# Ledger of designs, part 11: peptides against a protein of PDB entry 3J47

Target 1, 121 residues: chain A of PDB entry 3J47
Amino acid sequence: IRLTNQLKSLKGLQSKLKDVVEYLDKVINKELPINHTILGKLQDVFNLLPNLGTPDDDEIDVENHDRINISNNLQKALTVKTNDELMVIYISNLVRSIIAFDDLIENKIQNKKIQEQRVKD
Target 2, 69 residues: chain B of PDB entry 3J47
Amino acid sequence: YEEKEESNLAATKSMVKIAEQYSKRIEEEKELTEEELKTRYVGRQDPKKHLSETADETLENNIVSVLTA

## One batch from the design tools (peptide; aimed at target 1 I38 L48, target 2 E5)

Design b1_p12_2_s1 (made by RFdiffusion4, then SolubleMPNN; from b1_p12_2, 6 letters changed)
Fold by OpenDDE base, seed 3:
Structure b1_p12_2_s1 (fold): chain B 121 residues (1-121), chain C 69 residues (1-69), chain A 12 residues (1-12)
Amino acid sequence: as target 1 above (121 residues)
Amino acid sequence: as target 2 above (69 residues)
Amino acid sequence: EIREKLLDLLKL
C-alpha cells in the first residue's frame, strides 16, 4: 500500500513536470503567449528545487545533496545515497534470512534427536 | 496531488526513522541470535521460539523498509 | 563461526 501511494505520487509529479515542459516548449516556439502567473509559480518551484546542477563552475558547497532526485548532479549524489540505502536494506534481509535458516536447522536437529530417542525406546 | 505529496513527505520522514530503527533492529537480531545460542544449551524450546519470532519481525520490518525506499 | 556451525549441523 505505501509503495503504491509513493509510486502514484511520483507519477503525478512526473506528469505535472511533463505538462510544464510541454508548456515551456510551446512558449519558446511562440505557439502560446507567455503566461506570467504560470512562469512565476514554476520559478518558485525551481527555486525550491535543489539547484538543478547546470555545471556552472562556481563552488556551491556539495552539502545539501540529500533531498531531490531530479537534478542530474544532485540526482547522481541522491542516486548514490539511495543505492547505499538499498544496499543496507539488502544486507539486512540477508542477515534475517540467515537467522531464519539457523532456526530451521536447529528445529531439524531437534526433530532428529527426538526421532532417534523414540527409536531407542 | 496534495494528499499524495503529504504522504510522500511522511514516507520520506518514515525512511529516516526506518534507518534509525534498522540499526536498532540489527542489534535486536543479534541479541536474538545470542538467546538462541543460550537456549540451545538450556534445552528449552521457548526462548528459541521467541528469538525466531523476533528475527522474523525484524525481517518483515526490513522488507517493509525496502518496499518504502 | 555461525555459518560453519550451520554447515556442520546440516551434515549431521
Scores: peptide ipSAE 0.417, ipTM 0.837, DockQ to the pose 0.009
OpenDDE base, seeds 1, 2, 4, 5: peptide ipSAE 0.417, 0.418, 0.427, 0.406; ipTM 0.839, 0.843, 0.844, 0.829; seeds 1, 2, 4, 5 fail the geometry check

Design b1_p12_2_s2 (made by RFdiffusion4, then SolubleMPNN; from b1_p12_2, 6 letters changed)
Fold by OpenDDE base, seed 2:
Structure b1_p12_2_s2 (fold): chain B 121 residues (1-121), chain C 69 residues (1-69), chain A 12 residues (1-12)
Amino acid sequence: as target 1 above (121 residues)
Amino acid sequence: as target 2 above (69 residues)
Amino acid sequence: ELLEKLLDLLKL
């Protein structure tokens, strides 16, 4: 459910971005007048988007390392955070798998002992 | 879309909580392994099986957490 | 001992 909602939100964002691109293309082609209000809102959205292209803000404070950086530099930091989280989950799964295997091995040993006892009786 | 964005934000907060829960689950898994060790000494299959089942549940929860992340 | 038993079970 949560992943489906995230995917749906991403698809919605993608659709809106596509509509914006199509609108911009129509404005460039002089098919539609420039809607200054829409452009202003888009500019605000782009300004809120983490700067994909400016290397200079590498100094954005170490303090919010734990916040989901949706933006590309922020998205890089978020990608690092997501990678770290995935790594923790991976290690956790490995640990659980090891414990499960340990239990399986012990069960196998016990079953073998029970079979050996039954053959001796 | 807003509801899903809010759900994603809640999911992210849930991931932080999952990381804390994960640390706790690792400890619970260790306790289960200790119970298995104790069960090996006591020769009772049932506690060991329970530990294994709890370890499996812990793994499943981690997998679900990763998939949710 | 558990690890040794795991290794033994993996060998069996």
Scores: peptide ipSAE 0.436, ipTM 0.843, DockQ to the pose 0.009; fails the geometry check
OpenDDE base, seeds 1, 3, 4, 5: peptide ipSAE 0.413, 0.421, 0.415, 0.393; ipTM 0.827, 0.839, 0.833, 0.821; seeds 1, 3, 4, 5 fail the geometry check

Design b1_p12_2_s3 (made by RFdiffusion4, then SolubleMPNN; from b1_p12_2, 8 letters changed)
Fold by OpenDDE base, seed 4:
Structure b1_p12_2_s3 (fold): chain B 121 residues (1-121), chain C 69 residues (1-69), chain A 12 residues (1-12)
Amino acid sequence: as target 1 above (121 residues)
Amino acid sequence: as target 2 above (69 residues)
Amino acid sequence: KILEKLRDLLNL
């Protein structure tokens, strides 16, 4: 249920983002007037997004090439963090699977001992 | 959409908390595995059952964490 | 110990 809701939310966000891009393209082509209310809400959404691209305001003088690298470095750092989190989850799932397997082995050993006792009786 | 987004944000915050709890759950799972080994040596079923149940609960919580990521 | 348990399970 949770994964389906997250996927549905992500699909909704993707559709809304596509509608915004299509709207911006129409505004650039002068087919539609600029809706300032939609742009204001988009700016609010972009400001609430983790600042993937605003290096601190003070040294704006580094050429546009380094901004792409900084954004890529932050995205890379977020990807590494996500990978580390997924690795921890994977290791714990593996450990739980090993424990569940050990319990299954023990249950089978006990069942065999009970059967061997019943054959002796 | 908004209600699911709020649920997803709560799930993401819960995931960070789950990552911290996950380190603790891994330690709890190791303690349980040691209790199973001790229970196998002592021949008492009850500690082994409790270890199995806690391992299963730990597994379920990790699956929920993966589904939240 | 775990590997011995696995071996015992295979012999069952």
Scores: peptide ipSAE 0.445, ipTM 0.850, DockQ to the pose 0.009; fails the geometry check
OpenDDE base, seeds 1, 2, 3, 5: peptide ipSAE 0.435, 0.440, 0.422, 0.427; ipTM 0.842, 0.847, 0.840, 0.837; seeds 1, 2, 3, 5 fail the geometry check

Design b1_p12_2_s4 (made by RFdiffusion4, then SolubleMPNN; from b1_p12_2, 9 letters changed)
Fold by OpenDDE base, seed 5:
Structure b1_p12_2_s4 (fold): chain B 121 residues (1-121), chain C 69 residues (1-69), chain A 12 residues (1-12)
Amino acid sequence: as target 1 above (121 residues)
Amino acid sequence: as target 2 above (69 residues)
Amino acid sequence: ELLKKLRDLLNL
């Protein structure tokens, strides 16, 4: 469900971005007037998005290390955070697998002991 | 879209909680392993089964956490 | 202990 919602949001953003690009192309080609309202809203969205276009401003306080798919530098930090979380999950799964294997071994040992006792009786 | 954004925010908060729960689950898993060791000496099959079940539950919760991450 | 259990399993 969550992944589906994230994918849907991403698809919606992609569609909107495509519509904006198509609109901008039409404006550049003088086919349509500039819709200042849509452009203003898009500018507001871009201003709320950490600067995708300036790789060099290292100084923007990396305070919000949170996993949210925000802009490329933040996206790098978020990618690292996501990788760390996936690593923790992977280690967890390994530990559980080891425990399950230990239990399987113990069950086999017990079953063999029961069989040996039955043969002695 | 808004519902999904809200769901993603809730899920992000849930991830922090999951990390805390994960640490707790690892400790619970260790405790169960100790109980299994104790029951191996007592010859009681029941605590070992309970340990195995809890380890499986812990595994399932991690898989769900991965799928929600 | 796990290694011991594994050895015991192999001997079974």
Scores: peptide ipSAE 0.406, ipTM 0.832, DockQ to the pose 0.009
OpenDDE base, seeds 1, 2, 3, 4: peptide ipSAE 0.417, 0.427, 0.413, 0.425; ipTM 0.838, 0.842, 0.838, 0.846; seeds 1, 2, 3, 4 fail the geometry check

Design b1_p12_3 (made by RFdiffusion4)
Pose (drawn by RFdiffusion4):
Structure b1_p12_3 (pose): chain A 91 residues (1-28, 36-48, 72-121), chain B 63 residues (1-40, 47-69), chain P 12 residues (1-12)
Amino acid sequence: IRLTNQLKSLKGLQSKLKDVVEYLDKVIHTILGKLQDVFNLNNLQKALTVKTNDELMVIYISNLVRSIIAFDDLIENKIQNKKIQEQRVKD
Amino acid sequence: YEEKEESNLAATKSMVKIAEQYSKRIEEEKELTEEELKTRPKKHLSETADETLENNIVSVLTA
Amino acid sequence: NALKASEILKEI
């Protein structure tokens, strides 16, 4: 789902660029200003990425913890299944 | 495009706030362990732990 | 900035 959403965003840019190229050919405004703003707003992320890296690490650790908890419950489920099997054999 | 951006936007506003959500997910994780222990309720605890993990996964995907 | 950029792109 996230990927489809990202693609939709990029599709708009692609189409928008094509339109802009065609517009410029024809010319040979507000949208242009808006595009410039967006440009000014990955390069910058480079410095910002430094911080993101730290935050990514924290969210990796959290994921690991959750995985451990899931494993625990999984073990309990396995034990229950084994007990059920044993009871069936007895019967 | 907008629908997609809406989902992304929520991922971003969650990333700004994740310090508090992390502490609440930490607690929730512990709660699910408690429930399992009682069972040894167990199911409820397991569900809570799964929810916490899912929230962490969503936070990583957003990043 | 990303939020602003998304708003701008929606406007466009």

Design b1_p12_3_s1 (made by RFdiffusion4, then SolubleMPNN; from b1_p12_3, 7 letters changed)
Fold by OpenDDE base, seed 4:
Structure b1_p12_3_s1 (fold): chain B 121 residues (1-121), chain C 69 residues (1-69), chain A 12 residues (1-12)
Amino acid sequence: as target 1 above (121 residues)
Amino acid sequence: as target 2 above (69 residues)
Amino acid sequence: AIEKARQLLREI
């Protein structure tokens, strides 16, 4: 359920972004008048987007590590962080699976011993 | 969409917390495995069962964390 | 212990 909701939200965001790009292309082509309200919201979104294009602001590298990379260079760093998180989750699942398997083996061994005892009685 | 985005943001924040909790859960899982090994040696079923249950809970939480990422 | 478990698993 949660994953489906996240995927749906991401898909909705992607569709909205596509609509914005199409709108901007139409404005550039002078097919539609510039809507200042949409541009203002886009500008606000771009200002909230970590600066993709200027590598020179060294100060932004430390604080924005936690914000979902819409930005390719920051996206690379957050992709690394996301990969590390996924790797940790994968390792935990593997460890749990190993423990669960060990317990299953032990339970099976015990069950076999109980059956062998019942056959001897 | 917005409700799911809010849920996803909460899930992502929870995932960071889950990563920290995950490190702790891995350690708890290791302790459980040691108790299971000890229980296998001592022949007491109860500690092994508790270890298995905690390992399963830890696995379930990790799966939920993966599904949240 | 683990090796005995492996042997018992082979017998099951």
Scores: peptide ipSAE 0.421, ipTM 0.848, DockQ to the pose 0.009
OpenDDE base, seeds 1, 2, 3, 5: peptide ipSAE 0.406, 0.417, 0.412, 0.406; ipTM 0.839, 0.843, 0.839, 0.837; seeds 3, 5 fail the geometry check

Design b1_p12_3_s2 (made by RFdiffusion4, then SolubleMPNN; from b1_p12_3, 7 letters changed)
Fold by OpenDDE base, seed 4:
Structure b1_p12_3_s2 (fold): chain B 121 residues (1-121), chain C 69 residues (1-69), chain A 12 residues (1-12)
Amino acid sequence: as target 1 above (121 residues)
Amino acid sequence: as target 2 above (69 residues)
Amino acid sequence: ALEEASKLLREI
């Protein structure tokens, strides 16, 4: 259930991002007027994204290509964070599996010793 | 979608908490393994059993965390 | 621990 919900959310986010990109492309091509409401919602979404470091005050002109790169860098950073979390979970599961395996081995050894004692009796 | 996003956000927060809990669980697992080692030396089955149970619980929680991630 | 577990595994 949770994974399915996460996948659904990711798919929804991906679709929304695609729609945004398509919208932005249309705006850049002057096919559609700039819809301030959509931009505001996008900005809200970006603001809800963990603050990538305060863009220092540097000037407007270099911003657009860098903004895509910053968005990509943020997405990359978020992806890295997600990967790190998954890695931690994976390592945890491995450690638990190793401990469980060790316990199983010890239980088997004890059982074998008990059986050997019963055969001697 | 929104319900899933909220669930994912809660899951992510839970994952951070799970990472902390995981670190703590790893420590608990290590303590259990040390107790098993000690129990193996002392021949007392009870600490070892407790360690095994705690390790299993830790595994289950990690699996649930992975499934939640 | 692992070496002892490995030895124990060999004894099984």
Scores: peptide ipSAE 0.417, ipTM 0.840, DockQ to the pose 0.010; fails the geometry check
OpenDDE base, seeds 1, 2, 3, 5: peptide ipSAE 0.407, 0.413, 0.406, 0.406; ipTM 0.835, 0.841, 0.838, 0.834; seeds 1, 2, 3, 5 fail the geometry check

Design b1_p12_3_s3 (made by RFdiffusion4, then SolubleMPNN; from b1_p12_3, 5 letters changed)
Fold by OpenDDE base, seed 4:
Structure b1_p12_3_s3 (fold): chain B 121 residues (1-121), chain C 69 residues (1-69), chain A 12 residues (1-12)
Amino acid sequence: as target 1 above (121 residues)
Amino acid sequence: as target 2 above (69 residues)
Amino acid sequence: NLEKASQLLREI
């Protein structure tokens, strides 16, 4: 359910972004007048998008970094963060699987010993 | 879409918390594995069973976390 | 321990 919702949200965002790009292309081509309201909202979105370009200003707090990653360089950093998170989850699942397997092995060994004892009795 | 985005944002925040919890769960899983090792030596099935159950719970929670990520 | 467990698993 959650993954499906995330995927749906991402698809919705992608579709909306595509529509915006198509609109901007039409405006650039003078096929449509510049809608100031849409442009203002887009500008607000871009202003909320962290500055992709200049890595130099040290003061952009880590909190903005998570928002910035919708933007390519920050997207790379968020992709790294997401990869790290996925890696941690993967490692944890692997560890749990190993433990569960060890327990299964021991249970089988114990069951075999119990059966061998029952056959001797 | 917005409801799902909000759910995804909550999920992402939950994932960060899950990463912390995951580190803790890995530690709990290690403790359980040590108890299993000790239980294997002591011949007491009960601690080992509890360790296995906790490891399974930890695995399930990690799978759910991956699915929510 | 793991090696012994693995050997025992092969015997099962």
Scores: peptide ipSAE 0.420, ipTM 0.843, DockQ to the pose 0.009
OpenDDE base, seeds 1, 2, 3, 5: peptide ipSAE 0.410, 0.409, 0.396, 0.403; ipTM 0.835, 0.840, 0.834, 0.831; seeds 2, 5 fail the geometry check

Design b1_p12_3_s4 (made by RFdiffusion4, then SolubleMPNN; from b1_p12_3, 7 letters changed)
Fold by OpenDDE base, seed 2:
Formats: structure tokens, sequence, C-alpha cells
Structure b1_p12_3_s4 (fold): chain B 121 residues (1-121), chain C 69 residues (1-69), chain A 12 residues (1-12)
């Protein structure tokens, strides 16, 4: 359910971005007038988006390292955070798998002992 | 879309909570291994099976948490 | 415990 909602949100964003690109192309081609309200909102969205192009090294506020912020310098920090979370999940899964295998081995040993006892009887 | 975005933000906050819960789940998994060790000494098959099932459930929950992250 | 599990794995 959560993944499906995330995928749906991403698809919706992608569709909206495509519509904006198509609108911009039509404006460039003088086919449609510029909708100033849409452009203003788009500019606001771009200004809220982390600067993709110039990672100025200095303003990575260390304090926001723990928050999954989807911005590009922030995406780098978010990518690092996502990688760290994925590593933790991977290690966790590995540990659980090891425990599950240990239990399976023990169950197999017990089953073998029970079979050996049944053959002796 | 907004409802799903809100759900994703809640999921991200839940991931931080899941990381804390994960540390706790690792400890619970260790306790299960200790119970399995105790069950080895007691020779009771059922507690060991329960420990294994709990470890598997813990693993599954971690996988789902990673997939939802 | 691990050594016993390893011995049992060798017996399987």
Amino acid sequence: as target 1 above (121 residues)
Amino acid sequence: as target 2 above (69 residues)
Amino acid sequence: AQEEASKLLREI
C-alpha cells in the first residue's frame, strides 16, 4: 500500500512535469500565452527544490543530515541517509536470516534425532 | 496525490522510528536466540520453532521496512 | 552452540 501510494505520487508528479514542459514548449512556439500564475507556482517549486546544478560545499547544514530531504545537495545528503538506512535494513535482514538458518539447522538436527530413535525402536 | 505525499512523509518519520524499533528488534531477535539456546538444553522442540518463527517475522518486518523506505 | 550446530550441519 505505501509503495503503491509513493509510486502513484511520483507518477502524478511526472505527469505534471510533462504538462509543464509541453506548456513551456507551446509558449516558446508562441502557440499559447504565458500563464503567469502557473509560471509563478513553478518558479516557487523550483526555488523550493534543492539546487541541482551548483553544490556549493559550505551550506550543507549538518543539522538536517537526519531528515530525508529530497533536494539535490539535500538529495546527496538524502542519498547518503537513504544509503545508511538501506545498509541498516540490509544488516538487519542478514542477521534475521542467520537466526532463521540457525533455527532451521536446529530443527533439522532434532528431526534427525527423532528419526534415529524411531529406527531404533 | 497530496494524501499519498502525506503518507510518504509519515512513512519517512516511521522509518526513523523503524530504525529505533530495528535496534529493539535486533535485541528481541537475540532474546529469541537465547530462548532457542535454553530450548536446546530443555530439549523442547516447540520453543525453538517459536524462536525461529519470530526471527523470520522480524526479518520480514525489516525487509518490508526497507522496501517502504 | 555454534560449534554444536556446525557439527550437526556436518552430520546432515
Scores: peptide ipSAE 0.446, ipTM 0.841, DockQ to the pose 0.009
OpenDDE base, seeds 1, 3, 4, 5: peptide ipSAE 0.445, 0.428, 0.437, 0.430; ipTM 0.836, 0.835, 0.839, 0.835; seeds 3, 4, 5 fail the geometry check

Design b1_p12_4 (made by RFdiffusion4)
Pose (drawn by RFdiffusion4):
Structure b1_p12_4 (pose): chain A 91 residues (1-28, 36-48, 72-121), chain B 63 residues (1-40, 47-69), chain P 12 residues (1-12)
Amino acid sequence: IRLTNQLKSLKGLQSKLKDVVEYLDKVIHTILGKLQDVFNLNNLQKALTVKTNDELMVIYISNLVRSIIAFDDLIENKIQNKKIQEQRVKD
Amino acid sequence: YEEKEESNLAATKSMVKIAEQYSKRIEEEKELTEEELKTRPKKHLSETADETLENNIVSVLTA
Amino acid sequence: TATEKLAEVLAA
């Protein structure tokens, strides 16, 4: 789902670029200004990424913890299944 | 495009706030362990732990 | 935000 969404966003840019190229050919405004703003707003993320890296680490750790908890419940489920099997054999 | 951006936007606004959500997910995780212990309720605890894990995964995907 | 601006650009 996230991927499809990203693709939709990129699609708009691609189409938008084509339109702009055609527009320029024909010429040979508000949209242009808006695009410039967006441009000014990965490169900049470079410095910002430094911080993101720290936060990514934290969210990795949290994921690990959740995985451990899931494993715990999984073990309990396995044990219950074994007990059920034993009871069936007895019967 | 908008629908997709909406979903992304929420992922971003969650990333700004995740410090509080992390502490509440930490607690939830502990709660689920408690429930399991009682069972040894267990199911409820397990569900809570799974939810916490899912919330962490979603935080990582957004990043 | 940049996304809002991009949304405006794409809508335009």

Design b1_p12_4_s1 (made by RFdiffusion4, then SolubleMPNN; from b1_p12_4, 8 letters changed)
Fold by OpenDDE base, seed 4:
Structure b1_p12_4_s1 (fold): chain B 121 residues (1-121), chain C 69 residues (1-69), chain A 12 residues (1-12)
Amino acid sequence: as target 1 above (121 residues)
Amino acid sequence: as target 2 above (69 residues)
Amino acid sequence: SLSEKLLDLLKL
């Protein structure tokens, strides 16, 4: 359920991003006027994204390529965070498995000792 | 989509909590393993059993966390 | 060690 919901959210986000890109392309091509409301909502979405590092004051023109890179860097950072979380879960499972295995080994050793004692009796 | 996002956010928060719990669980597992090691030397089965049970619970929780992630 | 226990289990 949670993974499915996450996938749905990601798909929804992807669809929205695609729509935004298509809209921006149309605006750049002067096919549509700039809709300030849509841009404002997009900006709000971006602002809700964890601030990847303070963009230094560098000039407006480099900003758009850098903004895509910043968005990519943010997505990368989020992906890294997700990967780290998954890694922790994986390591935890491994540790638990190792402990369970150790206990199993000890139980087998004990059982063998008990059997050996019973054979001597 | 919004419900899934909320669920994902909750899941992420839960994952952070799970990571903390996991760290704690790993520590508990280590303690259990150490107790098992000590119990193996002392010949007392009870601490070892408790350690094993705690390790199993930790494993189960991790599995559930992985399945929930 | 855990490794020794594993080895012992393999030998049992």
Scores: peptide ipSAE 0.403, ipTM 0.827, DockQ to the pose 0.009; fails the geometry check
OpenDDE base, seeds 1, 2, 3, 5: peptide ipSAE 0.398, 0.400, 0.384, 0.399; ipTM 0.818, 0.829, 0.821, 0.821; seeds 1, 2, 3, 5 fail the geometry check

Design b1_p12_4_s2 (made by RFdiffusion4, then SolubleMPNN; from b1_p12_4, 8 letters changed)
Fold by OpenDDE base, seed 4:
Structure b1_p12_4_s2 (fold): chain B 121 residues (1-121), chain C 69 residues (1-69), chain A 12 residues (1-12)
Amino acid sequence: as target 1 above (121 residues)
Amino acid sequence: as target 2 above (69 residues)
Amino acid sequence: SLLEKLRDILKL
């Protein structure tokens, strides 16, 4: 459910971005007048986006570790963070699996011993 | 879309918390494994069972965390 | 050892 909602949100954002690009292309081609309200909202979005291309992004990368990098450099840092998190989850799952297998093995050994004892009785 | 975005944001925040909890859960899992090892040596089934259950819970939580990421 | 236990379980 959560993953599906995230995917749906991402798809919605992608569609909206596509619509904005199409609108901007039409404005550039003088097919539509400049809508100042849309431009203002886009500007606000861009201002909220981590600076993708400026070398000063390295300082911003430290503070914005938690923000979904729409910016490629920040996105790279966030990707690393996400990878680290996924790695931790993966390792934890492996450890749990190993423990579960160990318990299963022990249970099976115990069951075998019980069966051997029953055969001797 | 907005509701899902809010849910995703909450999930991401929860994931950070889960990562911290995961570190703690890994430690708890290690403790359980040690208890199982000790229980195997002592021949007491109860500590081993508890370790197994805690390991399973830790695994389940990690799976949920992965599904949330 | 856990490994021996695993081996024993696999033989069962």
Scores: peptide ipSAE 0.428, ipTM 0.840, DockQ to the pose 0.009; fails the geometry check
OpenDDE base, seeds 1, 2, 3, 5: peptide ipSAE 0.417, 0.424, 0.409, 0.404; ipTM 0.829, 0.832, 0.831, 0.823; seeds 1, 2, 3, 5 fail the geometry check

Design b1_p12_4_s3 (made by RFdiffusion4, then SolubleMPNN; from b1_p12_4, 7 letters changed)
Fold by OpenDDE base, seed 4:
Structure b1_p12_4_s3 (fold): chain B 121 residues (1-121), chain C 69 residues (1-69), chain A 12 residues (1-12)
Amino acid sequence: as target 1 above (121 residues)
Amino acid sequence: as target 2 above (69 residues)
Amino acid sequence: SLSEKLRELLSL
């Protein structure tokens, strides 16, 4: 459910971005008048997006790196963070699987011992 | 879309919390493994079972975290 | 150890 919702949100965002690009292309081609309201909203969205172009390490607060996949440099840092999180989850799952496997082995060994004792009785 | 975005945002926040919880879960998993080891030596099935159950719970939580990530 | 358990499992 959660992954599906995330995927749907990303798809929605992608579709909206595509529509914006198409609109901008039409405006550039003078096929449609400039809608200042839409452009203003887009500009606001872009301003909220971490600046892709200024890689200067200093102003990129760590907090913004977590959220926005869209900004390339910030996206790189975010990608690293996301990768680290995924890695931790992966390792945890692996460890859990190993423990579960160990328990399974022990249970099988115990079951075999019980069966051997039953055969001797 | 907005509902999913809100869900994703909540999921992302939950992921950070999950990372912390993950560290804790790894510790819990280690404790379970130690109990299993101890149970294997003591010959008592119960501590080992508890360790296994905790390990399973930790794994499940990790899977949910991965699905949320 | 897990290794010992594996050996024991293999012996079964």
Scores: peptide ipSAE 0.415, ipTM 0.839, DockQ to the pose 0.009; fails the geometry check
OpenDDE base, seeds 1, 2, 3, 5: peptide ipSAE 0.407, 0.412, 0.391, 0.389; ipTM 0.829, 0.833, 0.827, 0.821; seeds 1, 2, 3, 5 fail the geometry check

Design b1_p12_4_s4 (made by RFdiffusion4, then SolubleMPNN; from b1_p12_4, 7 letters changed)
Fold by OpenDDE base, seed 4:
Structure b1_p12_4_s4 (fold): chain B 121 residues (1-121), chain C 69 residues (1-69), chain A 12 residues (1-12)
Amino acid sequence: as target 1 above (121 residues)
Amino acid sequence: as target 2 above (69 residues)
Amino acid sequence: SVSEKLLDVLKL
């Protein structure tokens, strides 16, 4: 369920990014005027997304490249955070596995001792 | 999409919590392992068993967390 | 150590 939801969110983000790119292309080509309402909604969607970094369609200038980079950096930071969380889960599983193995070893040692005692009797 | 995003956000928060819990569980597991080691030297099976059970529970929770992540 | 114990179990 959780992974599926994450995938859905990622797909939604991808779709939105595609829409933004298409809109920006239309604006660049002077096919459509800058629609501030669409940009605002897009920003809201992106703000709700962990990755805030979707470039605003309206600003054509060099500043947008920096904003895109900032957005990418934020996305990267979020990705790193997610990776860290996964790493913690992985480490936890490893630790539990190690403990389980230790217990198994102990049980085997005990069983061997019991068998040795039975042979002596 | 929004539901998934909310779920992902909740999941991320849960992951942070799980990470903290995991850290604590790892520490608890280590303590149990040390007790088990000590118990092996002392021949007291009961503390070792308890440690093993706690470790197993910790592992199970981590597995569930991974599966839910 | 756990590893040493594991080795011991493998020898048993």
Scores: peptide ipSAE 0.443, ipTM 0.835, DockQ to the pose 0.009; fails the geometry check
OpenDDE base, seeds 1, 2, 3, 5: peptide ipSAE 0.420, 0.427, 0.419, 0.421; ipTM 0.818, 0.832, 0.827, 0.821; seeds 1, 2, 3, 5 fail the geometry check

Design b1_p12_5 (made by RFdiffusion4)
Pose (drawn by RFdiffusion4):
Structure b1_p12_5 (pose): chain A 91 residues (1-28, 36-48, 72-121), chain B 63 residues (1-40, 47-69), chain P 12 residues (1-12)
Amino acid sequence: IRLTNQLKSLKGLQSKLKDVVEYLDKVIHTILGKLQDVFNLNNLQKALTVKTNDELMVIYISNLVRSIIAFDDLIENKIQNKKIQEQRVKD
Amino acid sequence: YEEKEESNLAATKSMVKIAEQYSKRIEEEKELTEEELKTRPKKHLSETADETLENNIVSVLTA
Amino acid sequence: SEEEDFLDTLLN
């Protein structure tokens, strides 16, 4: 789902670029200004990425903890299944 | 495009706030462990732990 | 309008 959403966003840019190229050919405004703003707003993320890296680490650790908890419950379920099997054999 | 951006936007606003959500997910995780212990309720605890994990996964995907 | 809305979404 996230991927489909990202693709939709990129699609708009692609189409938008094509339109802009055609527009320029024809010329040979507000949208242009807006585009410029967007451009000014990956490169900049480079410095900002430094911080993001720290936060990514934290969210990795959290995920690991959750995996451990899931494993725990999984073990309990396995044990219950084994007990059920034993009871069936007895019967 | 907009629908997609909406989902992304929520992912971003959650990333700004995740310090508090992390502490509440930490607690929830502990709660699920407690429930399991009682069972040894267990199911409820397990569900809580899964939810916490899922929240962490969503936070990583957004990042 | 749609194009401006698209870019406004990126700007906002």

